# Peptides against a protein of PDB entry 6RO1, part 18

Target 1, 216 residues: chain A of PDB entry 6RO1
Amino acid sequence: LGKEIEEYIHKPKYCLPFLQPGRLVKVKNEGDDFGWGVVVNFSKKSNVKPNSGELDPLYVVEVLLRCSKESLKNSATEAAKPAKPDEKGEMQVVPVLVHLLSAISSVRLYIPKDLRPVDNRQSVLKSIQEVQKRFPDGIPLLDPIDDMGIQDQGLKKVIQKVEAFEHRMYSHPLHNDPNLETVYTLCEKKAQIAIDIKSAKRELKKARTVLQMDEL

## One batch from the design tools (peptide; aimed at target 1 P17 R108 Y110)

Design b2_p14_2 (made by RFdiffusion4)
Pose (drawn by RFdiffusion4):
Formats: structure tokens, C-alpha cells, sequence
Structure b2_p14_2 (pose): chain A 194 residues (1-46, 58-67, 79-216), chain P 14 residues (1-14)
């Protein structure tokens, strides 16, 4: 569901109007993410590209690392979420100190909103009048309710058990696909003709 | 405008 919502938000017809300098954006590509960042501007490429400050062809910052902000161009279809907040940015972003200042500014925004950095309502704000997105948002609130209600959500060992469950779940996926091809390979193809 | 300040903006570009 989360990924499905992102695809609607990726549509440039819907998200480009809200990519004003200083907008907070979360970016993820093929798995790894850079947390949150701020946009500077955007233009076409070759698809659209926006230059965004992120925590870090570079890779994202690790959890233990304090991080160092760097501006990088990224494709628009790599934005996972867009916020209602537009934090102010310096005119000349060339200095390192200013880049750290922006990192500190967002640390203060995250504090002013412990419930989470507010996101744009894709319908009330972004204008996605598509009916499919309605049913998606409904399933999200329902499954989030189911998640926080699960006895394991509060359990500190949840991440320890969740990983063993994830491993055991992937092994089972292999067995399924492996059996699928086996049922095919083992099949005699010309028996219906006979 | 000062760095560290912000607005909650829900308006698109003109």
C-alpha cells in the first residue's frame, strides 16, 4: 500500500506544482533511503529532476553517523513522500556550515512535530481525484489500526522476531516458485493431443 | 526571513 500511494505522488502532473524551494521530501531508491531532505529547484532531464539536500552517486548516511548534508539531483519518481512544510533555506548553499544549518533546521522541525512531519493530503491538497487512490488510503488506515492493535507491536523483541519471520517468509517464497516451475517442467506437454 | 523558520504551505505554484 505504501508503495502504491508513492506512485500516485510520483506522477509529475500532481507533485511538480508543490516542489517549491525548501519543501521537505523523503526519497528512497531500490531500497536504501536518505531520510528527509529539502528541495532547491527542479528542471527537466534528458523525466524530471529535482536538486535536494539529503543526508549521506553517494549513499545515504548510516544510523550511527551524524551525517553531512549534500545537494544531489534525483529523479522525481524517487520521492516517497512530500510534506506540507517548507523550511527556509540560505541563498548561497555553497558553504558547508550552511548545509549543516539546514540539517539543524530540520532537526528542529522534527521536534515541532513528534507525531511525524505532516504530509500533503493527496486529494485535498495535491488534487488526485482518482478513485483507486481512495480505496488505497482506506486500506492503509485500516491496516495501521490492525498493526498498532497487534500484541507484538509494543514488544521490544519485535524487530528480532520480525527478521526471523522475514527470512522464513522468503525461503517459503522460493519453495513456491520452485515448485511452480517444477510442476511445469515435470508436465508432459502433448498429453491433451494424445 | 530567517534560516530555521518555516511555513506550512499547501498552495501549488501559480
Amino acid sequence: LGKEIEEYIHKPKYCLPFLQPGRLVKVKNEGDDFGWGVVVNFSKKSLYVVEVLLRCAAKPAKPDEKGEMQVVPVLVHLLSAISSVRLYIPKDLRPVDNRQSVLKSIQEVQKRFPDGIPLLDPIDDMGIQDQGLKKVIQKVEAFEHRMYSHPLHNDPNLETVYTLCEKKAQIAIDIKSAKRELKKARTVLQMDEL
Amino acid sequence: RKVGEFVIDRKPLP

Design b2_p14_2_s1 (made by RFdiffusion4, then SolubleMPNN; from b2_p14_2, 6 letters changed)
Fold by OpenDDE base, seed 1:
Structure b2_p14_2_s1 (fold): chain B 216 residues (1-216), chain A 14 residues (1-14)
Amino acid sequence: as target 1 above (216 residues)
Amino acid sequence: MELGEYEIDRTPLP
């Protein structure tokens, strides 16, 4: 469901009008999650499809992202890599294909005019972290219908499914049950017991196999 | 410029 929404919002026809400087965006490249970054600029690149000769414009957004220090050393030859969770990392302006945007926020951050100094780039990371503290449930997203104006019936059906699923989860009688913690604890204990029974059965089977090998 | 100064902007580029 979330991924199906991403397939709409990352389309240039929908997202380009919202790629203003300071816009918070999430960037994901396959297995590499950069998390939240800040739009600096965007550009249209002329691309020609090699098989059709058709002009297919590529859209590149420059995003200030938290990168590993290792990726900075190799930045001339290697793609940027996200900072490790335990690493400080460094904020770098990374050219990103627009289809790698996994989320677009309603938040536009005020950013330094000159991002050449490392301290100015690192100040933006502090600003992102400060915004995240203000939104404990997560940084707010642009609404794909109401804000982005996406009229696609496929997206409307996806959203209706998400809303119906969320409504069913939150309207569940257990959600407001004061015994919910007890029910969750019992479910977790039952799951743990099921794992422990499976491990104990595996060990017992191994022990029986060893006993059978000594009798042979 | 204070740390974490932001605006909520739902407007497209003109």
Scores: peptide ipSAE 0.550, ipTM 0.930, DockQ to the pose 0.638
OpenDDE base, seeds 2, 3, 4, 5: peptide ipSAE 0.545, 0.544, 0.545, 0.539; ipTM 0.929, 0.930, 0.929, 0.929

Design b2_p14_2_s2 (made by RFdiffusion4, then SolubleMPNN; from b2_p14_2, 6 letters changed)
Fold by OpenDDE base, seed 1:
Structure b2_p14_2_s2 (fold): chain B 216 residues (1-216), chain A 14 residues (1-14)
Amino acid sequence: as target 1 above (216 residues)
Amino acid sequence: MKLGEYEINREPLP
């Protein structure tokens, strides 16, 4: 469901009008999750499809991303890598293909005009962290239908499935049950008992194997 | 510029 929405929002025809300087965006490159970054600018590059000779424009967005310090040393030869969870990292302006945008926020940050100084780039990370504190349930997204104007019937069907799933999850009779804690504790106890039975069966099997070795 | 100043912007580029 979330991934199916991403397949619409990352399309240049929908997202480019919303890639204003200061827009919060999420960037993912395969297994690399950069998290939230900030749009600096975008550019259209001429590209020729290798198999058809057709002009297929590439859209590159410059995004201020939290990168590992190790990737910065190799920046001339290697793609930027996300900062490790325990690392401070460094904010860098990274050229990103628009299809690598996994989310687009309704939030637009005020950013320094000059991002050449490290301190100015690192101030933007502090601003992202401050915005995240204001949105404990997560940074708000652009609505793909109401804000982005996506009329695709495939997307509308995906949204209807998400809404129906969320409604079923939140309308679950147990969600408002004052015994919900009792049900959760019973489920946790049942899971723990299942683990303990599995461990006890392994120990009993080991003990039987040892007893059989002493009788041989 | 204050830390974490932002706007909610749902409008496309004109």
Scores: peptide ipSAE 0.546, ipTM 0.931, DockQ to the pose 0.637
OpenDDE base, seeds 2, 3, 4, 5: peptide ipSAE 0.537, 0.540, 0.536, 0.540; ipTM 0.928, 0.930, 0.928, 0.930

Design b2_p14_2_s3 (made by RFdiffusion4, then SolubleMPNN; from b2_p14_2, 6 letters changed)
Fold by OpenDDE base, seed 1:
Structure b2_p14_2_s3 (fold): chain B 216 residues (1-216), chain A 14 residues (1-14)
Amino acid sequence: as target 1 above (216 residues)
Amino acid sequence: MKLGEYEINRQPLP
């Protein structure tokens, strides 16, 4: 469901009008999750499809991303890598293909005009962290239908499935049941009993194996 | 510029 929405929002025809300087975006490159970054600018590059000779424009967005300090040393030869969870990292302007945008926020940050100084780039990370504190349920997204104007019937069907799933999850009779704690404690007790039965069966099997070794 | 100043912007580029 979330991934199926990403396949629409990352399309240049939908997202490019929203890639204003200061726009919050999420960037993912395969297994590398950079989290939330900030759009600096975008550019259109001429590309020729190798198999058809057709002009297929590549769209590159410059995004201020939290990168590992190790990847910065190799920045001339290697792609930027996300900062480790325990690392401070460093904010860098990274050229990103637009299809690597996994989310686009309704939030647009005010950013320093000059991002050449490290302190100015690191101030933007502090601003992202401050915005995240204001949105405990997560940074708000652009609506793909109402904000981005995506009319694709495939997307509308995906959204309807998400809404029906969320409605089923939140309307679950147990969510408002004052006995929910009792049901959770019973489920946890049942899970613990299943673990304890499995451990006791292993101990009984070990004890029987030891008894059979003493009788041989 | 204050830390964490932002706007909610749902509008495309003109």
Scores: peptide ipSAE 0.539, ipTM 0.929, DockQ to the pose 0.634
OpenDDE base, seeds 2, 3, 4, 5: peptide ipSAE 0.535, 0.529, 0.533, 0.531; ipTM 0.928, 0.928, 0.927, 0.928

Design b2_p14_2_s4 (made by RFdiffusion4, then SolubleMPNN; from b2_p14_2, 4 letters changed)
Fold by OpenDDE base, seed 1:
Structure b2_p14_2_s4 (fold): chain B 216 residues (1-216), chain A 14 residues (1-14)
Amino acid sequence: as target 1 above (216 residues)
Amino acid sequence: MKLGEYVIDREPLP
């Protein structure tokens, strides 16, 4: 469901009007989650599809992202990598293909005019962290229908499914049950026991395999 | 600039 919404919002025809300087966006490249970054600028690049000769414009957004210090050393030859959770990292302006935007916020930050100094870039990270403190439930998103004007019936059906799912979760009688904590604890214990049984069965199978190898 | 100064902006580019 969330991924199906992403497939709409990252389309250039919908997101480009909202890529103003200072816009908060999430960037994800396959397994690399950069988290929240800030739009600096965007550009349209002419691309020619090699097989059709058709002009397929590539849209590149420059996003200020928290990168690992290791990726900075190799930035001339290697793709930027996200900072590790335990790493401070460094804020870098990274050219990102627009389809790698996983979320677009309604929030626009005020950003320094000159992002060449490291201190100016790192000040933006502090600003993102300060905004995150103001939104404990998460940084607010643009509404894909009401804000972004997406009229696609496929998206409307996805949203209706999300809303119906959320409504069922929150309207569940257990949500207000004082025994909810007990039920969750029992469900977590059951899940943990199921994992432990699966691990123990795997170890027992390994031990049996070793025993069978000594009998051969 | 104040740290964490922002606006809520739901408008497209003109």
Scores: peptide ipSAE 0.554, ipTM 0.931, DockQ to the pose 0.665
OpenDDE base, seeds 2, 3, 4, 5: peptide ipSAE 0.548, 0.545, 0.550, 0.549; ipTM 0.929, 0.930, 0.929, 0.930

Design b2_p14_3 (made by RFdiffusion4)
Pose (drawn by RFdiffusion4):
Structure b2_p14_3 (pose): chain A 194 residues (1-46, 58-67, 79-216), chain P 14 residues (1-14)
Amino acid sequence: LGKEIEEYIHKPKYCLPFLQPGRLVKVKNEGDDFGWGVVVNFSKKSLYVVEVLLRCAAKPAKPDEKGEMQVVPVLVHLLSAISSVRLYIPKDLRPVDNRQSVLKSIQEVQKRFPDGIPLLDPIDDMGIQDQGLKKVIQKVEAFEHRMYSHPLHNDPNLETVYTLCEKKAQIAIDIKSAKRELKKARTVLQMDEL
Amino acid sequence: KKVGEFEIDRKPLK
């Protein structure tokens, strides 16, 4: 569901109007993410590209690392979420100190909103009048309710058990696909003709 | 406007 919502938000017809300088954006590509960042501007490429400050062809910052902000161009279809907040940015972003200042500014925004950095309502704000997105958002609130209600959500060992479950779940996926091709390979193809 | 300040902006570009 989360990924499905991102696809609607990726549509440039819907998200480009809200990519004003200083907008907070979360970006993820093929798995790894850079946390949150701020946009500077955007233009076409070659698809659209926006230059965004992120924590870090570079890779994202690790959890233990304090991080160093760097501006990088990214494709628009790599934005996972867009916020309602537009934090102020310096005019000349070339200095390192200003880049750290922006990192500190967002640290203060995250504090002013411990419930989470507010996101744009894709319908009330972004204008996605598509009916499929309605049923998606409904399933999200319902499954989030199911998640926080699960006895394991609060358990500190949840991440320890969740990984063993993830591993056991992937092994099972292999067995399924492996058996699937085996049932095919083992099949005699010309028996119906006969 | 100063660094560290912000707005909750829900308006699209004109």

Design b2_p14_3_s1 (made by RFdiffusion4, then SolubleMPNN; from b2_p14_3, 4 letters changed)
Fold by OpenDDE base, seed 1:
Structure b2_p14_3_s1 (fold): chain B 216 residues (1-216), chain A 14 residues (1-14)
Amino acid sequence: as target 1 above (216 residues)
Amino acid sequence: MKLGEYEIDREPLK
């Protein structure tokens, strides 16, 4: 169900107005989870679909992400990798395709105007960690309907299912409803098929310097 | 800037 919500919120139509500088966002690229990063800016790039010659705009957001120091050495040729749990990592501005945003927070950080100094970038990591301490239940998200204005009936149905599920979970006697596993397995299969279709469509876009574009 | 200064902003860019 969370993955189904992600399929709506990462659409440029909905998320672009909320990609202001300082916005907290989660970035995930396949198996690579960067966790929470901070939006620096975004750009619309003109792209031509290789098979149709049609204009297909690419939306790239520059996100300050905690990266592995090993990946930074090859940052000109290789995609950035998330910092390992055992390493400090380094905050780096990474160009990210908008569809790699897995969550968008209602929180906007105050960020340094100059992110060229490493110390300024690392100060943002400390700020993220400080915000996380203030939200023990997790950093608050934008509401897809009330904040982002998503009117899609598919999303409304997903949210209704989530709310009904949460209500059933918190209502003590039904924690063991075996129908729950069946709904989750069906949702996971449908989400995986949607990912596979998106990956196949993405293989066609040759822009080398954007996260996920090096895998094309 | 103080560490962890933030605002709650639910508004789209105008």
Scores: peptide ipSAE 0.558, ipTM 0.931, DockQ to the pose 0.708
OpenDDE base, seeds 2, 3, 4, 5: peptide ipSAE 0.552, 0.551, 0.555, 0.548; ipTM 0.929, 0.930, 0.930, 0.930

Design b2_p14_3_s2 (made by RFdiffusion4, then SolubleMPNN; from b2_p14_3, 6 letters changed)
Fold by OpenDDE base, seed 1:
Structure b2_p14_3_s2 (fold): chain B 216 residues (1-216), chain A 14 residues (1-14)
Amino acid sequence: as target 1 above (216 residues)
Amino acid sequence: MELGEYEIDREPLE
């Protein structure tokens, strides 16, 4: 159900107005979860569909993301990789296709005007971590309906199902039903397999610096 | 600029 919501919020029609500088966003590229990053800017690029010759606009958002230092060495030729849990990583401005945004926060950070210095970029990571401490239940999200104005009936049905599920889960004294964990584990495994297949296909197209640009 | 300064902004770009 969360994934179904993502399919709406990452559409340019809905998310572009909310990609202001400083906006907190989550970026996920297949198996690569970058976590929370900060929007720097976005651009619309003209693209020609390879099969039809039709103009298909590409939307690229520059996001300050915590990247592995290993990936930064090859940043000119390879896609950025997220920092490992055991490494400090480095904040880097990464061009990201808009459909890779998995979440959009209601939070906008104040960011340095000049992000060229490493220290300024790393200060933003500290700011993200400080904001996370203020939201122990997680960084708040934009409401897809009330904030983003998504009127799609499909989304409304998804949200209603989520709310009904949550209500049932919290109202049931056995909300820790081991059967629920089994279903979630199976769904996660299926999702991981789909990610692994997709990542293997992407490794073949590594020539572009924009995340998932090679899938276009 | 203090670390973790933020605003809640639910408004689209004008």
Scores: peptide ipSAE 0.543, ipTM 0.928, DockQ to the pose 0.713
OpenDDE base, seeds 2, 3, 4, 5: peptide ipSAE 0.534, 0.528, 0.538, 0.531; ipTM 0.924, 0.925, 0.926, 0.926

Design b2_p14_3_s3 (made by RFdiffusion4, then SolubleMPNN; from b2_p14_3, 5 letters changed)
Fold by OpenDDE base, seed 1:
Structure b2_p14_3_s3 (fold): chain B 216 residues (1-216), chain A 14 residues (1-14)
Amino acid sequence: as target 1 above (216 residues)
Amino acid sequence: MKLGEYEIDRTPLE
């Protein structure tokens, strides 16, 4: 359902008006998750479709992203890579195709006017981290209908499904059960027991196989 | 600039 929403919000006709400097956005490129970055600017590039010759504009947004230091060394020849979880990384301005935006926040950061100094770029990372601390349930998103004005009936149906799912999850009788922790603990124990039984059966099968080989 | 200063902006570019 989240992915289905992404298919709408990353469309230029919907997201471009919200790509103001300082806007928080999430960037994903296939298996590479950059997490939250900050919009610096955007540009429209003329593109010609190779098969039809039709003009198809490409929209590129410059986003300040946390990148691996290794990717920076190869920046002239290789695409930027996200920082590893255990790596400090370095904030870099990366040109990103707009369709790679996985989320758009209602939050706009105040950013330094000059992002050429490394210290200024790294200060933005600290600002993102500070904002994340203020939103323990996650950085708030633009509402695709109320904020972005998307009128597509397909999206409305997706949102209705999400709301129905959330309602069912939160209205579950166990949600407010004071014994919920006990139920979860029992479920975890049951899952662990199932794993242990499977492992024990595998070991027993191996042991039997060895015993059969020795009797042979 | 204070660290982590932000605004909530739900408005499109004019």
Scores: peptide ipSAE 0.554, ipTM 0.928, DockQ to the pose 0.627
OpenDDE base, seeds 2, 3, 4, 5: peptide ipSAE 0.545, 0.544, 0.548, 0.541; ipTM 0.926, 0.927, 0.926, 0.928

Design b2_p14_3_s4 (made by RFdiffusion4, then SolubleMPNN; from b2_p14_3 with K1M V3L F6Y)
Fold by OpenDDE base, seed 1:
Structure b2_p14_3_s4 (fold): chain B 216 residues (1-216), chain A 14 residues (1-14)
Amino acid sequence: as target 1 above (216 residues)
Amino acid sequence: MKLGEYEIDRKPLK
């Protein structure tokens, strides 16, 4: 269900108005989870679809992300990698395709105007960590309906299912209903099949998008 | 700037 919501929020139509400087966003690229980063700016690039000659605009957001120092040495030729749990890492401004945004926060940080100095970039990491301490249940998200104005009926149905599920989970009498496990296993299988179809479609789309990242 | 200064901003760019 969370992955279904993600498919709506990362669409340029919905997220671009919320990519203001200082906005907290989560970035995930395949197996690489960067966690929370900070929007610096965004740009619209004109792209021509290789197969149709149609104009397909690419949306690139510059996000300050915690990167591995090893990946920064090859940053001119290789994609940045997230910092390992055991390393300090370094905050780097990374150009990110908008569809790699897995979450958008209601939080906007105050950021230094000049992010060229390493110390200024590292101060933003400290600020993210301080914000995380203030939100023990997690950094608050933009509401996809109320804040982002997503009117898609598919999303509304997903949210209604989440709310109905949460309500059932917190309603004490049904914690012991054995029918819940059967519905969960069926929903997990259906969600896994949807993830596998989606991963296959994303791999087909990523084969197109990775080719476009190598041209940037 | 103080560390962890933020605002809650639920508004789109105008």
Scores: peptide ipSAE 0.566, ipTM 0.930, DockQ to the pose 0.722
OpenDDE base, seeds 2, 3, 4, 5: peptide ipSAE 0.562, 0.559, 0.561, 0.561; ipTM 0.929, 0.930, 0.928, 0.931

Design b2_p14_4 (made by RFdiffusion4)
Pose (drawn by RFdiffusion4):
Structure b2_p14_4 (pose): chain A 194 residues (1-46, 58-67, 79-216), chain P 14 residues (1-14)
Amino acid sequence: LGKEIEEYIHKPKYCLPFLQPGRLVKVKNEGDDFGWGVVVNFSKKSLYVVEVLLRCAAKPAKPDEKGEMQVVPVLVHLLSAISSVRLYIPKDLRPVDNRQSVLKSIQEVQKRFPDGIPLLDPIDDMGIQDQGLKKVIQKVEAFEHRMYSHPLHNDPNLETVYTLCEKKAQIAIDIKSAKRELKKARTVLQMDEL
Amino acid sequence: EEKIEKATIEVPLP
């Protein structure tokens, strides 16, 4: 569901109007993410590209690392979430100290909103009048309710058990696909003719 | 433009 919502938000017809300088954006590509960042401007490429400060062809910052902000151009279809907040940015972003200042400004925004950095309502704000997105958002609130209700959500060992579950789940996916092709390969193809 | 202005929370520099 989360990825499905991102696809609606990726549509440039809907998200480009809200990419004003200083807008907070979360970016993820093929798995790894850079946390949150701030946009500077955007233009066409070659698809659209926006230049965003992120924590880090570079890779994202690790959890233990304090991080160093760097501006990088990214494709618009790599934005996972867009916030309602537009934090102020310095005019000349060339200095390192200013880049750290922005990192500290976001650290203060995250504090002002411990419930999470507010996101744009894709319907009330972004204008996605598509009916499919309605049913998606409904399933999200319902499944989030199911998640926090699960006895395991609070358990500190949840991440330890969740990984063993994820491994056991992937092995099972292989067995399924492997059996699928086996049932096909093992099949005699011309028996219906006969 | 007015809808964007209403959907935006501005945060100044410290």

Design b2_p14_4_s1 (made by RFdiffusion4, then SolubleMPNN; from b2_p14_4, 4 letters changed)
Fold by OpenDDE base, seed 1:
Structure b2_p14_4_s1 (fold): chain B 216 residues (1-216), chain A 14 residues (1-14)
Amino acid sequence: as target 1 above (216 residues)
Amino acid sequence: SERIEKATIYVPAP
C-alpha cells in the first residue's frame, strides 16, 4: 500500500510544484536508501524515446544527500552511495531522477545560498537532525489528496484501504492493552496446542492402526 | 500556489 502511494507521489505532474529549494525528500535507488535529503533545485531535460520518437522529458532534482566518503573519492566515475549508519558521511549535492523520490515532506528548510563550502552543506544535516528531533513519530509527509491535490480514483481507493486497515488496527480493544503481549502469547500457545493435538491424534490413529494390524 | 504555501511547514536553520 505504501509503494502504491509512492507510485503517484513521484509522478512529475504531481510532485514538481512542491520541489522548491529546501523541501525535504527521501531518496532511494536500487536498494540504496539515502534517507532524508534537501532539494536544491530541479531541471527538465529533453529526452526523446529512441523507439517511438516521443518526447519523454526527464526531470532531474539536485538533492543534498548524506553520502559515504569512500564513494566521493570515485565521484568522477561512480554514483554516490549512502553513508553507513555508523559513518559520519558527507553532505553532497546529487542529481536524482524524480521517480527515485520515495517521499516528500511538508517541511521546507531555509538553506544556505552557497552550498560549495563543506560547512554550509554539513549545516543542512544539522537542520535535518533537528527536524527529526522535533518530529519523533517521523517527518511529516505531504498529503497526496489534501496537499498535493491528486484526484486519481486509484489513489483514493488505496488510501481508503489504508485508512480501513489502520482503523481496524487502532480500534482493536487490545491495541493499547498492557496485557497485549500476554494475550498474543496465549493465542500462540493455543495455536501450538491445537497443532500438537492434531499431531497426537494422527500418531494415536497410526498406533491404533498398527495395533489392529498386529491383532490380525 | 496558495495550496503549496498552506501545505508547507517552514523550518528556520538552527
Scores: peptide ipSAE 0.508, ipTM 0.924, DockQ to the pose 0.757
OpenDDE base, seeds 2, 3, 4, 5: peptide ipSAE 0.496, 0.495, 0.504, 0.496; ipTM 0.922, 0.923, 0.925, 0.923; seed 2 fails the geometry check

Design b2_p14_4_s2 (made by RFdiffusion4, then SolubleMPNN; from b2_p14_4, 6 letters changed)
Fold by OpenDDE base, seed 2:
Order: C-alpha cells, then sequence, then structure tokens
Structure b2_p14_4_s2 (fold): chain B 216 residues (1-216), chain A 14 residues (1-14)
C-alpha cells in the first residue's frame, strides 16, 4: 500500500513541480535508506532506451543527503552510501534519479547559496533535525491528491484501500499480525502526518499571517 | 503555482 502510493508520487509528471530548491525529500536506493534530504536542483537528461532506441528522458535531482564518510573518500568511483545510525556522516550533494524519491514533504528549507563549504552543508542538517523535532510524528508529506493534484483512478483506489484498511484496523483490533503492525505504524504515521499537515498548514498559515503582520 | 504555494511550508534559516 505505501509502496503503491510511492509508485505514483515519484513519477516526473507529478513530482517535478514540487522539486524546488529547499524541498524536503526522502531518498531510498535499493537497501540504502538516506532518510530525509533537501533538494538543491533538478535536471533533465536525454536517455536512449537500449532495446527500443526510444528517447526516454531521465530526471536527476541533486539532493543534499547525509552520507557515510567512507563513501566520500571513494566518491570518484563509488556511489555515496547513507550514514550509519551511529555515524555523524557528512552532508553531500548527491545526484539522484527522481524515481528514488520515496517521499516528498510539504516543508521547504532555506538553503545556503554556496554549498561548497562543509559548514554550510552541515547547517542544513541542523535545519532538518529542527524540523524533525517540530514534527515528532514525522515530517509532513504532500497529499498526492489534494496537494500534488494526482487524478489517477488507480491512486484513488489505493488510497481508499489504505483508508478502509486503517479503518478496519482501528475498528477490529483483534488481528495481531506482526506485518500489520509495521504497515499500521507506517499508515498511522502517514494518517497522523496528514492530520498534522492539515493542522500545521493552518498554524503556519496563521504564523505566516502573523509574520506578515509583524512586517506591517 | 498557487497550489504548490498553498501546499508548501517555508522554514526560515536558523
Amino acid sequence: as target 1 above (216 residues)
Amino acid sequence: SARIEAATIDVPAP
């Protein structure tokens, strides 16, 4: 269910309008979870499909990610790896294929204009950590229908199945399936995040109205 | 534009 929603949101048709500098995105490459990073920019590359000769444009997003220091020493030959939980890591600008975006936040950060200095990159990590503290139930996600404007009937059916599954789990607590708890914790976090986005958008619309009132 | 702005939460620099 969560993966089925991911298959819609990472499509260039839907996500590209939201990939502005400072946008929080979650990056996952196979087994490597980088967690939350910040969009720096994106580019369109021409690609030719080897089997059909068809032009299939590749979209590459440069994302500031927390990387392992070991992977940075080999950065000329090896792909960047995520920092281990016990590792400090280092924030690096990593070129990421757009389909590796597992989540897109409603949050945009201010980013330094020059990301060459390590201190400027590490300041962005402090900002991500501050956002994570402000959102204890998780960083707010864009709603794929209401925010991103995805009209796909397949996605609507997936969301209805998620909502009906969540409602059934809340109404029928008797299925102690351990796989259900993992999906439930992800869905509860996502549903609570969606409620907290609606509340936090109201509070930040109020706070932006207050900041605009303090500038008057 | 308007939809993206309405969905976006801007967090200032620390």
Scores: peptide ipSAE 0.184, ipTM 0.780, DockQ to the pose 0.605
OpenDDE base, seeds 1, 3, 4, 5: peptide ipSAE 0.127, 0.151, 0.148, 0.154; ipTM 0.720, 0.748, 0.734, 0.759

Design b2_p14_4_s3 (made by RFdiffusion4, then SolubleMPNN; from b2_p14_4, 6 letters changed)
Fold by OpenDDE base, seed 1:
Structure b2_p14_4_s3 (fold): chain B 216 residues (1-216), chain A 14 residues (1-14)
Amino acid sequence: as target 1 above (216 residues)
Amino acid sequence: SELIEKSTIYIPAP
């Protein structure tokens, strides 16, 4: 369900109006999760599909991302890699294809006009960390319907399924019932008793087969 | 658009 929503949000026709300088975006490239970065600018590149001759414009967004220092040394030949959890990393402006945006935030940061100095780039990381501190439950996302104006009926059906699932999960009286621990312990005890009955029946069947072999 | 401005949370530089 979350992936199905992502497939709508990263479409250029919906997201491009929101890719303003300072917009927080989440970037994921295959196995590489860069987490939250900041939009610097975007560009439209003319691309011609090699097989059809159709104009398929590529949209590239320059995003300030936390990169590993090791990947930056080879930046002439290798793609930037995300910083490891335990490393400080370095904030670098990375050209990202728009379809690699996994999330778009309602938040827009102030960014320095000149991002050439390392200190200016690292100041933006401090700003991202301050936003994360202000939103402990997660950085707020653009609503695809209310904020982005997506009218697609497929998306509306996906959202209705998510909301119905979340409502069932949170409205389940068990989550706020102080007796939840007693119900879970009773369910675990019942599951354990069912395993113990199944093991005891298996042992009793083995014991009966051994007793039948001694009478033969 | 007015929609983009209404949905945007501006956070000043620390």
Scores: peptide ipSAE 0.412, ipTM 0.885, DockQ to the pose 0.726
OpenDDE base, seeds 2, 3, 4, 5: peptide ipSAE 0.411, 0.406, 0.409, 0.397; ipTM 0.885, 0.884, 0.882, 0.883

